Peptides against a protein of PDB entry 6IDX. Designs and how they scored, part 297

Target 1, 380 residues: chain A of PDB entry 6IDX
Amino acid sequence: KELAKLSADVTFATEFINMDGIIVLTRLVESGTKLLSHYSEMLAFTLTAFLELMDHGIVSWDMVSITFIKQIAGYVSQPMVDVSILQRSLAILESMVLNSQSLYQKIAEEITVGQLISHLQVSNQEIQTYAIALINALFLKAPEDKRQDMANAFAQKHLRSIILNHVIRGNRPIKTEMAHQLYVLQVLTFNLLEERMMTKMDPNDQAQRDIIFELRRIAFDAESDPSNAPGSGTEKRKAMYTKDYKMLGFTNHINPAMDFTQTPPGMLALDNMLYLAKVHQDTYIRIVLENSSREDKHECPFGRSAIELTKMLCEILQVGELPNEGRNDYHPMFFTHDRAFEELFGICIQLLNKTWKEMRATAEDFNKVMQVVREQITRA

## One batch from the design tools (peptide; made by RFdiffusion4, then SolubleMPNN)

Design b2_p27_2_s1 (from b2_p27_2, 12 letters changed)
Fold by OpenDDE base, seed 4:
Structure b2_p27_2_s1 (fold): chain B 380 residues (1-380), chain A 27 residues (1-27)
Amino acid sequence: as target 1 above (380 residues)
Amino acid sequence: SMEELEKKFKEWEERIKKKLEEKEKAE
């Protein structure tokens, strides 16, 4: 206990490390001695002293043996572990993952996100915080090829649902530390949108053109029989489609694909439009037709608005930025739905359309409307 | 034994405390 307290002092830590004290602590944990297993309090203080000593940055985390990692991972995976040991073990694993890529690889082999999810289902918010912190560390340090797999695991309705039900809707107020970890998790989740945000549309990609055509079809052909296969593109059909793309509010009426070549928001804007059109079809059709039927110069250009709104949302959510250590502003709404960004877009595009009407805006007022909408979103 | 471990920790504490006191006297 006194060692754990003194280990917070840099002068003590330096002298203790110089006496090979940290090596002795690691060996005590590695030995799995019946002594430490019988005396949970001593093990908890040993792990505390180890953490405090390592936090001084005097000793590299790479000194840690595979046996030590397996013991710590064992404490996290065991169902009947003392809460004090579990907390310190989660913190040690987090620090290992954050400070060493080699330790990350070893830990990622020993621990699954599924095992960490079990620690979110407890009433202890400190355990929940350290479990999310370790998930965040694993997510942050995952190689790019594995980030999408972790994202898919996070997009697993299960982790989101557990966080929502056991953490956010828990019977206890959210502490600042938990709020920070939820913020970090949210930022890391939205950073998965960066690839799509930075993906330019290829105007020659037929599959991407077919999505734009599907947006037109949903808006204008909802009553027309699917039998009009995109067969013989007569000049009249091309002229008709150009008119439809103008009514959809694209800037380039001839080739709407050109509107998605700007990054950000690139293809992410098209993904949002397609999601709105398929999942919220009535809302999409209403917005498009309400603006396409106007001849009073007060038309809200849907296509342009959707692109600029997607860009604005990416800026507000700081897509592609690293989490800031000083921020605790998580949004509970993002844990309520698997497609939370697209749902937010669907709410915000309706808000934009409403604000445009209320302001009696014209195309010249576009930037003013976007500024007002930004203020409305950021104050909510 | 727990007693041996406690004894080792006390021995380390005493050694380090003595060194800290020696450093404070040297500054």
Scores: peptide ipSAE 0.014, ipTM 0.418, DockQ to the pose 0.009
Fold by OpenDDE base, seed 3:
Structure b2_p27_2_s1 (fold): chain B 380 residues (1-380), chain A 27 residues (1-27)
Amino acid sequence: as target 1 above (380 residues)
Amino acid sequence: SMEELEKKFKEWEERIKKKLEEKEKAE
């Protein structure tokens, strides 16, 4: 206990490390001594002292043996472990993952996300915090090939639901440390949008153009009696599509694909538009038709608005930025739905259309409307 | 034993304290 307290002092830590004290602590853990297994308090203080000593950065995390890693991972994977040992073991594993890619690889072989999820189902917020912290560390340090698999596992309704029900909706106030870990998880989750945000549309890709055609079809052909589809020639069809793309509020009425060639938001804007059109079809059709029927120059250009709103949401959510240590601003709404970003887009596009009407905006007021909408979103 | 480990930690603390006192005297 006294060693654990003194290990927080850099002067003590330096001299203790110089006396090979940390090597002795690691060997005690590695040996799995009956002594440490019988005295949970002693093991907890040993692990505390080890962590505090390593936090000074005097010794590389690569000094730890595979046997040590297996012992620590064993304490996390075993169902009947003292809470104090479990907490410190999670913290040690987090630090190992964050400080060494070689240790990450070894830990990722010994521990599953499923095992860590079990530690979220407890009433102890401290255990929950360290479990999320380790999940975040594993996600952050995962190679690109495994990151998508982890993202799919995190996007799994299960982790989200457990965090929502056992952490966020828990009968206890969220502490600063937990709020930070929830923030980190959100940032890491939104960073998965970066690829789509930076993907340019290829105007020559027929499959991508077919999505724009589908947006047109949903808006205009779904309510039109199929009898009024004029079987008119290819030129009349092109002229008709140009009118439809104008009514959809694209900037390039001739080739709407050009509106998605700029990154950000690239293809992510098209993904949001398609999600809205398929999942919230009535809302989509209403927004498009209400603005397309206006002759008063107060039409809100849906296509342009959707693109600029997607870009704005990426800026507000800091898509592509790494988590900051001092931030703890998390949004519970992002744990309520699997497609939380697209649902946020669907709420914000309705807010934009409402604000446009309230302001009696014209195309010249576009940037002013976007500024007001930004202020509304950031204050909510 | 736990007592042996506590004794070892006290021995380390005393050695470290002595070394720190020696450094303070040398400055």
Scores: peptide ipSAE 0.014, ipTM 0.413, DockQ to the pose 0.009
Fold by OpenDDE base, seed 1:
Parts: C-alpha cells; structure tokens; sequence
Structure b2_p27_2_s1 (fold): chain B 380 residues (1-380), chain A 27 residues (1-27)
C-alpha cells in the first residue's frame, strides 16, 4: 500500500527502478505466488505500484514478459476475480496495448473481445469503463485488416447491444470517463468508413456502374415486370438512362460514375445511396419520384445531394480523425443500429429534402440548403 | 525525504526477496 502510494513520486520511482524494483514486482506477479493469490489486497497494491511506476515513462513496456501478460490476462479471464485486481489488470492491459505494438500482438492472442464484453454486464461502471478502454485500445492498435474484422464480428453487434442496454440505458448516470470511452469507440467505428470515403469510383469498372444502374432500377423499374428486359437498342438505352440519371439528380447525366470520383466522399456516398435504396426502398423511391416529376425548377437533385450530404456527415463526424482527449460527446443513436452511419444518412437525406421544399430552393440555392441542413444536424 | 524513501524501498526489497526465497524453497 505504501509502495503503491510512493510509486506515484518520480524520485521514488527513479530510485526504485534503478534498484530493479520493477523487475521484482513483475517477477512476483509472474510467479503467481500463493501469497498474492491469497491476499487480493496485496496483489491489487502490487499492480497499482506497477502501473504508477510505468506511468513515469522511465521503463519501456517492452520489458514485460509473456508470463506477466498471461498472468494479467488470467486475472481478466477468471470469473471470480476480485474487482480491485480486475480493474488494475484491465488498466495494465490497456497501457500495454497503447504503448507497445509487440505487447498488443501478445495480448490480442490471450484476450478476446468476447471476454471483455462479459465485464460490461457488471453493475460496476469503473470496470465497464476499463473494459471499453481496453477494447478501444485493441481497436486503435489493430492492423487495418483486423479492424474491419473486429467491426464485422458478431462481437460488435453484441458489444453494441451490451453497451446500449447495460451502460447507456443503465440506471446510473454516465460518468465523464465512460462518456469519453464511448466517444472514442464511436470515433474508431466511424473511422472504418475512411477507406470507402477515400475510394474513388472507377468509371470503367462495370460492377461499380451496375450499382448506379441498380439505383435507377429501384427508382423507376420497381413496379415493372422483369419480363421487360430492356431489349431496346444500346443507343436508345443510353439515352433513356441519361434521362433517368438526370431525374436521379446526378451532375453527370451521361456517366454518373464521374460524380463518385471525387474523394471525399468517393464510394461511401454510393454505399449510402444503395443502402437507402435497399433498406428504405419506399423512402428512396418517394424522394426520387417527388423530385423527378417536378417541372417548376424546385427539384432537389438526389444524387448531388446524397454525395454532398455524405461529405458533410463525414466532416461533422470527423471521419478519419483520431479521437481527441477531453472529448466526451457520444451519440446514443449510434449504438442503436449496426449501420448507424447509413441510417443517419437516411434521416438526414429526408431532412435535406424537406428543407429544400420548405425553402422553395432551386439548384442555385443548393449551398444555402446544405448550410441550413448542417446547422440542423449539428444542433440536434 | 529521499533517505526515508530509500529506507522504505530497502525494507520492501528485503521483504520481497525473502518471500521469493521462501517460494523457491517450497518448490
């Protein structure tokens, strides 16, 4: 206990480290001594002293052995561990992941997100906070390929549900530390959109062009019997599509693929449009047809609006930016759905369409409408 | 004082060393 308190002092820490004191602490933990196992308080203070000593940055985290990692991971995986030991073990693992890529790799092999989710189901908000903090650290330090896997995993859906039900909808006020970790998790989740946001459409890729064609099909052919294969000659077909792409509100009516070559928002805008068209088909068709049938120059260009709205949402959500220290603003809405960004897009595109009508906007008012919509989104 | 810290450290180190030695004798 006294050592844990003294370890916060840099002078003591320096001398203690110079005397190999930290090595002795690590060896005590590694040994799994009956003494430490029987005296939870002593182990908790040992782990506290270790953290406080390491926080001075005098010793590299790479000095930590695999045996030590396994012992700490063991305390996190044990169902009947003392809360004080669990808290410190989670904090140690977080610090290891954040400070060393080599330790990240070792920890990622010893601990699953599923094991950490179990610590979110407890009533102790401090344990929940440290568990989310470790998840966030693992997510932040994961290679890009593994980040997507972590996001697509059943673990994310389950994690989202557990956070929503046990943390956000819990009977306890969210503390600042938890709010920060929820913010970090939200930022890291939206940063997965960066790849798509920065992906340019290839106008020569037929598969990508077929997505644009599918948007046209859903908007205009949804009631047409599939028996009307568009057997009309290639030129009439191109002319027909040019009209339809104009009605969809693309800037390039001849080749809408060109509208998705600008990054940001690149292909992410097309993903949002396709999601809206498939998941919220009635809403999509309504928005497109309401604007395609207008002859009064008050048509809202859906394609252009969807692209610029996607870009705006990326800017508002700071997609591609690292989480900032001291920010605690998270949106509970983003924990309600797996495709929260696309659902937000679906809400905001309806808001944009409504605002366009209310303003009696023309194509010249486009930027003014977008500014009003930005203000509405940021105030909500 | 730094001297008091050093004294406490030595006492702690000796206590740890003794416990480690007791474990090695029990294995």
Amino acid sequence: as target 1 above (380 residues)
Amino acid sequence: SMEELEKKFKEWEERIKKKLEEKEKAE
Scores: peptide ipSAE 0.013, ipTM 0.371, DockQ to the pose 0.009
Fold by OpenDDE base, seed 2:
Structure b2_p27_2_s1 (fold): chain B 380 residues (1-380), chain A 27 residues (1-27)
Amino acid sequence: as target 1 above (380 residues)
Amino acid sequence: SMEELEKKFKEWEERIKKKLEEKEKAE
């Protein structure tokens, strides 16, 4: 206990490390001695002293043996562990993951996100915080391929649901430390959109062009009797589609694919448009048809608006930026749905369309409408 | 034993304390 307290002092820590004290502490943990297992308090103080000593940055985390990692991982994976040991073990693993890529690899083999989710289902907010912190560390340090796997895993949906139900909707106030970890998780989740945000549409890719064609189909062919499938020649069909793409509000009505060659938001804008069209079809059709029937030059260009709104949302959410220390601003709404970004887009595009009408905007007012919408979103 | 470990920690503390006192006297 006294050692754990004194280990916070840099002068004490330096002398203790010089006396090989940290090596003795690591060996005590590695040995898994019946003594430490029977005296949970002593183990908790040993782990505290180890953390405090390592936090001085005097000793490299790479000094830690695989046996030590396995013991610490064992304390996290065991169903009956003392809360004090569990908390310190989670903190040690977090620090290991953050400070050493080699330790990350070893820890990622010993611990699953599923095991960490079990520690979110507890009443102790400190344990929940350290569990999320370790998940965030693993997510941050994961190779890009593994990050995508972590994101696509049933674990993410489950993790989101567990966080929403057991953390956010818990009967306790969210502490600043937990709010920070929720912020970090949110940022890391939105950073998965960066690839799509930076992906240019290939105007020659037929599969991508078929998505734009599907947007047209959903907007205009859903009301047309299938009998009016114009068997008319390829040129008349192209001219008809050019009119439809103009009504959809694309800047390039001849080749709408060109509107998605700008990065950001690249293909992410098309993903949002397609999501809106498929999941919120009535809303999509209403927005498109309401503007396509206007002859008064007050039409809201849906295609252009969707692209610029997607870009704006990426800027507001800081997509592609690393989480900052000291920020605690998380949005509970993003934990309510698996496709929270696309749902946010669907809300914001309706807000944009409403704001456009209220302002009686024309194409010249586009940037002004976007600025008003930005202010509305950032104040909400 | 717990007592042996406590004794070792106390010996380390005393040794560290003595070194710190020697350092303070040398400054």
Scores: peptide ipSAE 0.014, ipTM 0.388, DockQ to the pose 0.009; fails the geometry check

Design b2_p27_2_s2 (from b2_p27_2, 15 letters changed)
Fold by OpenDDE base, seed 4:
Structure b2_p27_2_s2 (fold): chain B 380 residues (1-380), chain A 27 residues (1-27)
Amino acid sequence: as target 1 above (380 residues)
Amino acid sequence: RREEEERRFEEWRKRLEEKKKKKEELE
């Protein structure tokens, strides 16, 4: 206990480390020897002293043995561990993951996100915070291929629903530390959009062109069987499609694929449009047809608006940026929907359409409308 | 607050351009 208190002092820490004191602490953990009376309290103080000593940055985290990692991981994976030991073990694992890629690999083999989810179902907000912090650390340090798997595991209704029900909708006020971890999780999840945001559409890719054609079909031919799209569109059909793409509000109504060659937002804008068209079909059709049926030059160009809105949302969310320390601003909506970004887009495109009408905007007012919409989104 | 948000967006755009350039140099 006294050692744990003194370990916060850098002068004491330096002297204790110089005396190989940290090695003694690691060996105490490695031994797992329950022979001491009050072993749980002694272990909790040992882990506290270890953390405080390591926080001085004098000793590399790579000094820890595989046996030490397995013992700490064991305290997190076991269902009946003292809360004080669990808290410190989560914090140690977080620090290991953050400070060493080698330790990340070893920890990722010993611990699953599923095991960490169990620590979110407790009433102790500190345990919940450290559990999310460790999930965030694992997510941050994961290889790019594994980050998508972790996000898919997060999109698995279970982790999201548990965070929503046990953390966000809990009967306790969210502390600053928890709010920060929720912010970090949100940022890391939205950063997975970076690939699609930076993917240019290939105008020669038939599959991507078929998506644009599907947007047209859903808007104008919603009752028509897709089977009747004959491949060789006559010149009259090409001219008809050009008119439809103009009504959809694409900038390049001859070849709408060209509107998706700019990155950002690249293909992410097309993903948002397709999601809106399939999941919120009535809203999509209403937005498109209301603007396409206007002859008063107050048409809101849906295609252009959707692209620029997607870009704006990426700017607001700072997609591809690392989470900043001291920020704690998270959106509860992120935890309510599996496709939170696309749902946010769906809300914001309706707001844009409303704002366009209220302003009685024309195509010349486009940038002014976007600025007003930006201010509305950033104030919400 | 608005000027700070605009600065953050400008910094974000700049970092994206740098990332894009690095990707294009690797391709």
Scores: peptide ipSAE 0.228, ipTM 0.821, DockQ to the pose 0.638
Fold by OpenDDE base, seed 5:
Parts: C-alpha cells; sequence; structure tokens
Structure b2_p27_2_s2 (fold): chain B 380 residues (1-380), chain A 27 residues (1-27)
C-alpha cells in the first residue's frame, strides 16, 4: 500500500526503478503463488504500484514477459477475480496495447472482445470504463483488416447493446472517463467509413451505375421488375432517364456517376442514398417525389443534397481522425443502431428537406441551406 | 465555438488533402 502511494512520486519511482524494483513486482505477478496471506490485497497493491511506476514512462512496456502478460490476461478472462485486481489488470492491458504493437499481438491472442463484454455487464462503472478502454485500445491497434472484422462482428452489435443497456441506460450518471471511452469507440467506428468516403465512383463501372439506376427505379418505378437491363435502351429511354436523374436532383443529370467522383464523400454518399432508398423507402420516395413534382423552382435537389450532406457529416464527425484526449462528446444514436451513420444521414436528409421548405429555398440558396443545416446538426 | 468548429473542419480538410497526396505519391 505504501509502495503504491509512493510509486506516484516520480522521484521515488526513479529510484525504485533504478533498484530493479519494477522487475521484482513483475516477478511477484509471474509467480502466481497464492501461498501468501492476503495474496489478493498484495496483488492489488503490486499491480497498482506497477501501473504507477510505468505511468512515469521511464521503463518501456516491452520489458514485460509473456508470463506476466498471461497472468494479467488470466485475471481478465477468469470470471471470479477481485474487482480491484480486475480493474488494474484491464488498465495494464490497455496500456500494454497502446504502448506496444508486439504486446498488442500477444494480448489479442490471449483475450477476446467477448470476454471483455462480460465486464460491461457489471454495476461497477470503473470496470466498465476500463473494459471499454481496452476494447478501444485493441480496436485502435488492430490491423485495418481486423478492424473491419471487429466492427462487423456480432460482438459489436452485442457490445453496443450491452453498452446501451448497462452503461448509457444504467442507473448511474456517466462519468467523464466513461464518456471519453464512448467517444473514442464512436470515433474509431466512424473512421471505418474513410475507405468509402475516399472511394471515387468509376463512371464506367456498370455495377456502380446500376446502383444509381436502382435509385431511379425505387423512386419512379417501385413496381417494376429490375430485370430490364439498362443497356439496350432506345434514345427515348435515355432521354427519359435523363429527366429522371434531373428529378432526382443530380448535378450531372446525363451521367449521375460523375457526381460521385469527388472525394469526399465519394461512394459513401451513394451508400447512404441506397440505404435510405431500401430501408426507409417511403421516406426516400416522399422526398424525391415532393421535389420532382414541383415546377416552382423551390425543388430541393435530392442527389446534390445527399452528396453534400454526406460530406458535411464526414466533416462534422472528422472521419479518419484519431480520437482526441479530453473529448467526451458521443451520439447516443451510435449505440441504438447497427448502421448509425446511415440512420444519421436519413435523419439529417429529412432535416435538410424540411429546412429547404421552411426557407423557401431555390437552387441559388443551396449553400445557405447547407449552412443552416450544419448549425442545426452541430447543436443537436 | 463556431470559429473553433470551423477551424477544426478546416484542419480536417487539410489533413485529408495531405492523406490524398501521400496516397497518390505511393500509387
Amino acid sequence: as target 1 above (380 residues)
Amino acid sequence: RREEEERRFEEWRKRLEEKKKKKEELE
């Protein structure tokens, strides 16, 4: 206990480290010998002292043995561990993952996100915070291929559900530290959109063009079988499609694919539009038809609006940026929906359409409407 | 707050353009 307190002092820490004190602490953990009276208390203080000593940044995290890692991971994976030991063990693992890619690899082999999720089902917010912090660390340090898998995994649906039910809807106010970890998780998840945001549409890719055609079909031909391949259309059919793409509010109504060549938002805008059209079909059709039937120059160009809104949302969310220390702003909707970004888009596009109507906007007012919508989104 | 948000957005845009350039240099 005294050692743990003194370890917070940099002068003491330096001297203790110089005396190989930290090595002694690691060996105590590695021994795993429960033979000592008050072993759990001793271990908790040992782990506390170890953390406090390592927090000075004097010793590299790479100094720890594989046996030490396995012991710490063991405390996290075992169902009946002292809360104090569990808390310290989660914090140690987080620090290991954050400070060393080699330790990340070893830890990722020893623990699963599923095991960490079990620690979210407790009433102790400190344990919950450290469990999310470790999940975030693992997510942050994961290779890009594994990050996508972590995001798509049933574990993440389950994780979001558990966070929602046990943290956000918990009987306790969310502390700043937990709010920060929720923010971090949100940022890391939305950063997976960066690839799609930076993917240009290929105007020559027929499969991508077929998605745009599907948007047209859903809006105007909802009962029509998709089997009419767009390829052999008569000149009259091409002219009809040009009109439909104009009614959809694309800037390039001849070749709407050109509107998706700008990055950001690239293909992510098309993904959002397609999601809206398929999942919220009534809302999509309503927005498109309300504006396509107008001849008063007050039509809201859906296609252009969807693209610019997607770009705006990416900017607001700072897609592709690492989480900042000290931020704790998270969107509860992130935890309520599997496709939170697309749902956010669906809410915001309705807000945009409403704001456009309220402002009695024309195409010349487009930037003004977008500015008002930006203010509305950032204040919500 | 609005000025700070706009600054953050501008910084994001700048970093994004830098990432694009780096990617184009690697291709």
Scores: peptide ipSAE 0.250, ipTM 0.829, DockQ to the pose 0.627
Fold by OpenDDE base, seed 1:
Structure b2_p27_2_s2 (fold): chain B 380 residues (1-380), chain A 27 residues (1-27)
Amino acid sequence: as target 1 above (380 residues)
Amino acid sequence: RREEEERRFEEWRKRLEEKKKKKEELE
């Protein structure tokens, strides 16, 4: 206990490390002394002292043995472990993951996100915080190829539901530390949008053109079997599509694919539009048709608006930025829906359409409308 | 508050342009 307290002092830490004291602490953990009730307190103080000593940055985290990692991981994986040991073990694993890619690899083999989810189902907010912190550390340090798999594990309705029900809707106020971890999880998840945000549409890609055509079909042919597309001659068909793409509010009505060549938001805007059209079809059709039937120059250009709104949302969320230690602001909607970004887009595009009508905007007022909408979104 | 948010957005845009340039230099 006194050692754990003194280990916070850099002078003591330096002297203790010079005496190989940290090696002695690691060996105590490695010895696997059966967690008899009388050793739990000793072990908790040992882990505290170890963490405090390592926080001075004098010793590399890579000094820890595989046996030590397995013991610490064992304390996280075993359900009968003392809460004090569990908390410190989660903190140690987080620090290991954050400070060493080699330790990340070893820990990722020993611990699953599923095991960490079990620690979210407890009433102890400190345990919940360290469990999310370790999840976030694993997510942050995951190779790019594995980030999507981790995101899919987070997109598992289960993790979001558990966080929502046991953390956000818990009977206790969310502490700053937990709010920060929820913010970090949000940032790391929204950063997966960066690839799509930075993907330019290829105007020559037929599959991407077919998505734009599907947007047209859903808006204008919703009652027509896609088989009944009138076999009108190629020129009449092109002219028809040009009219439809103008009514959809694309800037390039001849080749709407050109509107998605700008990055950001690139293909992410098309993904949002397609999601809206498929999942919220009535809302999509209403927005498009209300503006396509106007002859008063107060038409809201849906295509242009959707692209610029997607870009604006990426700006507001700072997609592709690392989480900042000073921030704890998270969007509750992120935890209420699996497709939170697309749902946010769907809410914001309705807000934009409403604001456009209220302002009696024309195409010349586009930037003014976007500025008002930005202010509305950032104040909400 | 608005000025700080706008500054934050401008910094984000700047970092994205830097990322684009770096990617284009590596391609």
Scores: peptide ipSAE 0.277, ipTM 0.840, DockQ to the pose 0.662
Fold by OpenDDE base, seed 3:
Structure b2_p27_2_s2 (fold): chain B 380 residues (1-380), chain A 27 residues (1-27)
Amino acid sequence: as target 1 above (380 residues)
Amino acid sequence: RREEEERRFEEWRKRLEEKKKKKEELE
């Protein structure tokens, strides 16, 4: 106990480390010897002292043995462990993952996300916080391929549901530390959008062009009998599509694919538009047709608006940036929806369309409308 | 607050352009 308290002092820590004190603490953990009187209390203080000593950054985390890692992982995976030991073990694993890529690999072999999710289903907020912190550390340090797999896995959907039900909708106030971990999880998840945000559309890719055509079909042909596909010549068809792409509010009415060549937001804008059209079809059709029927120059260009809004959301969220220490601002909607970014887009595009009408905007007012919408989103 | 947010967005855009340039130099 006294060692754990003194280990917070850098002067004491330096002297204790110089005396190989950390090696002694690691050996105590590695031994796993439950035969000692007050083993649980001794172990809890040992783990505390170890953390406090390592937090000074004097000793590399790579000094720890595989036996030490297995013992600490064992305290997290075993169902009947003292709460104090579990908390410190989660914190040690987090620190190991954050400070060493080699330790990350070893820990990722010893523990599962499912085991960590079980520690979220408890009433202890401190355990929940450290469990999320470790999940965040594993997510941050995972290779890019594994990060996408983690996000798409049943574990992530389950994790979201557990966090929503046991943390956010809990009968207790969320502490600052938990709010920070929820923020970190949100940032790490939205960073997976970076690839699509930076993907340029290929105007010659037929599959990508077919998505734009599908947007047109959903807006204008969804109620039309497929028999009225005008069988007239290829040129009349091209002229018809040019009109439809103008009504959709694309900047390039002849080749809308060109509107998606700028990165950001690249293909991510098209993904959002397609999601809106398929999942919120009535909202999509209403927005498009209401503006396409206007002859008063107050039409809101949906295509242009969707692209610029997607870019704006990426800027607001700082997609591709690492989470900052001291931030704790998270959006509850992130935990309520599987496709939280696309749902956020769907809310914001309706807000944009409403704001455009309220301002009685024209195409010349586009940047002013976007600025007002930005202020509305950043204040909500 | 607006000026600080705008600065953050400009810094973000700058970092993205630096990432693009670095990627193009590696291809």
Scores: peptide ipSAE 0.230, ipTM 0.819, DockQ to the pose 0.645

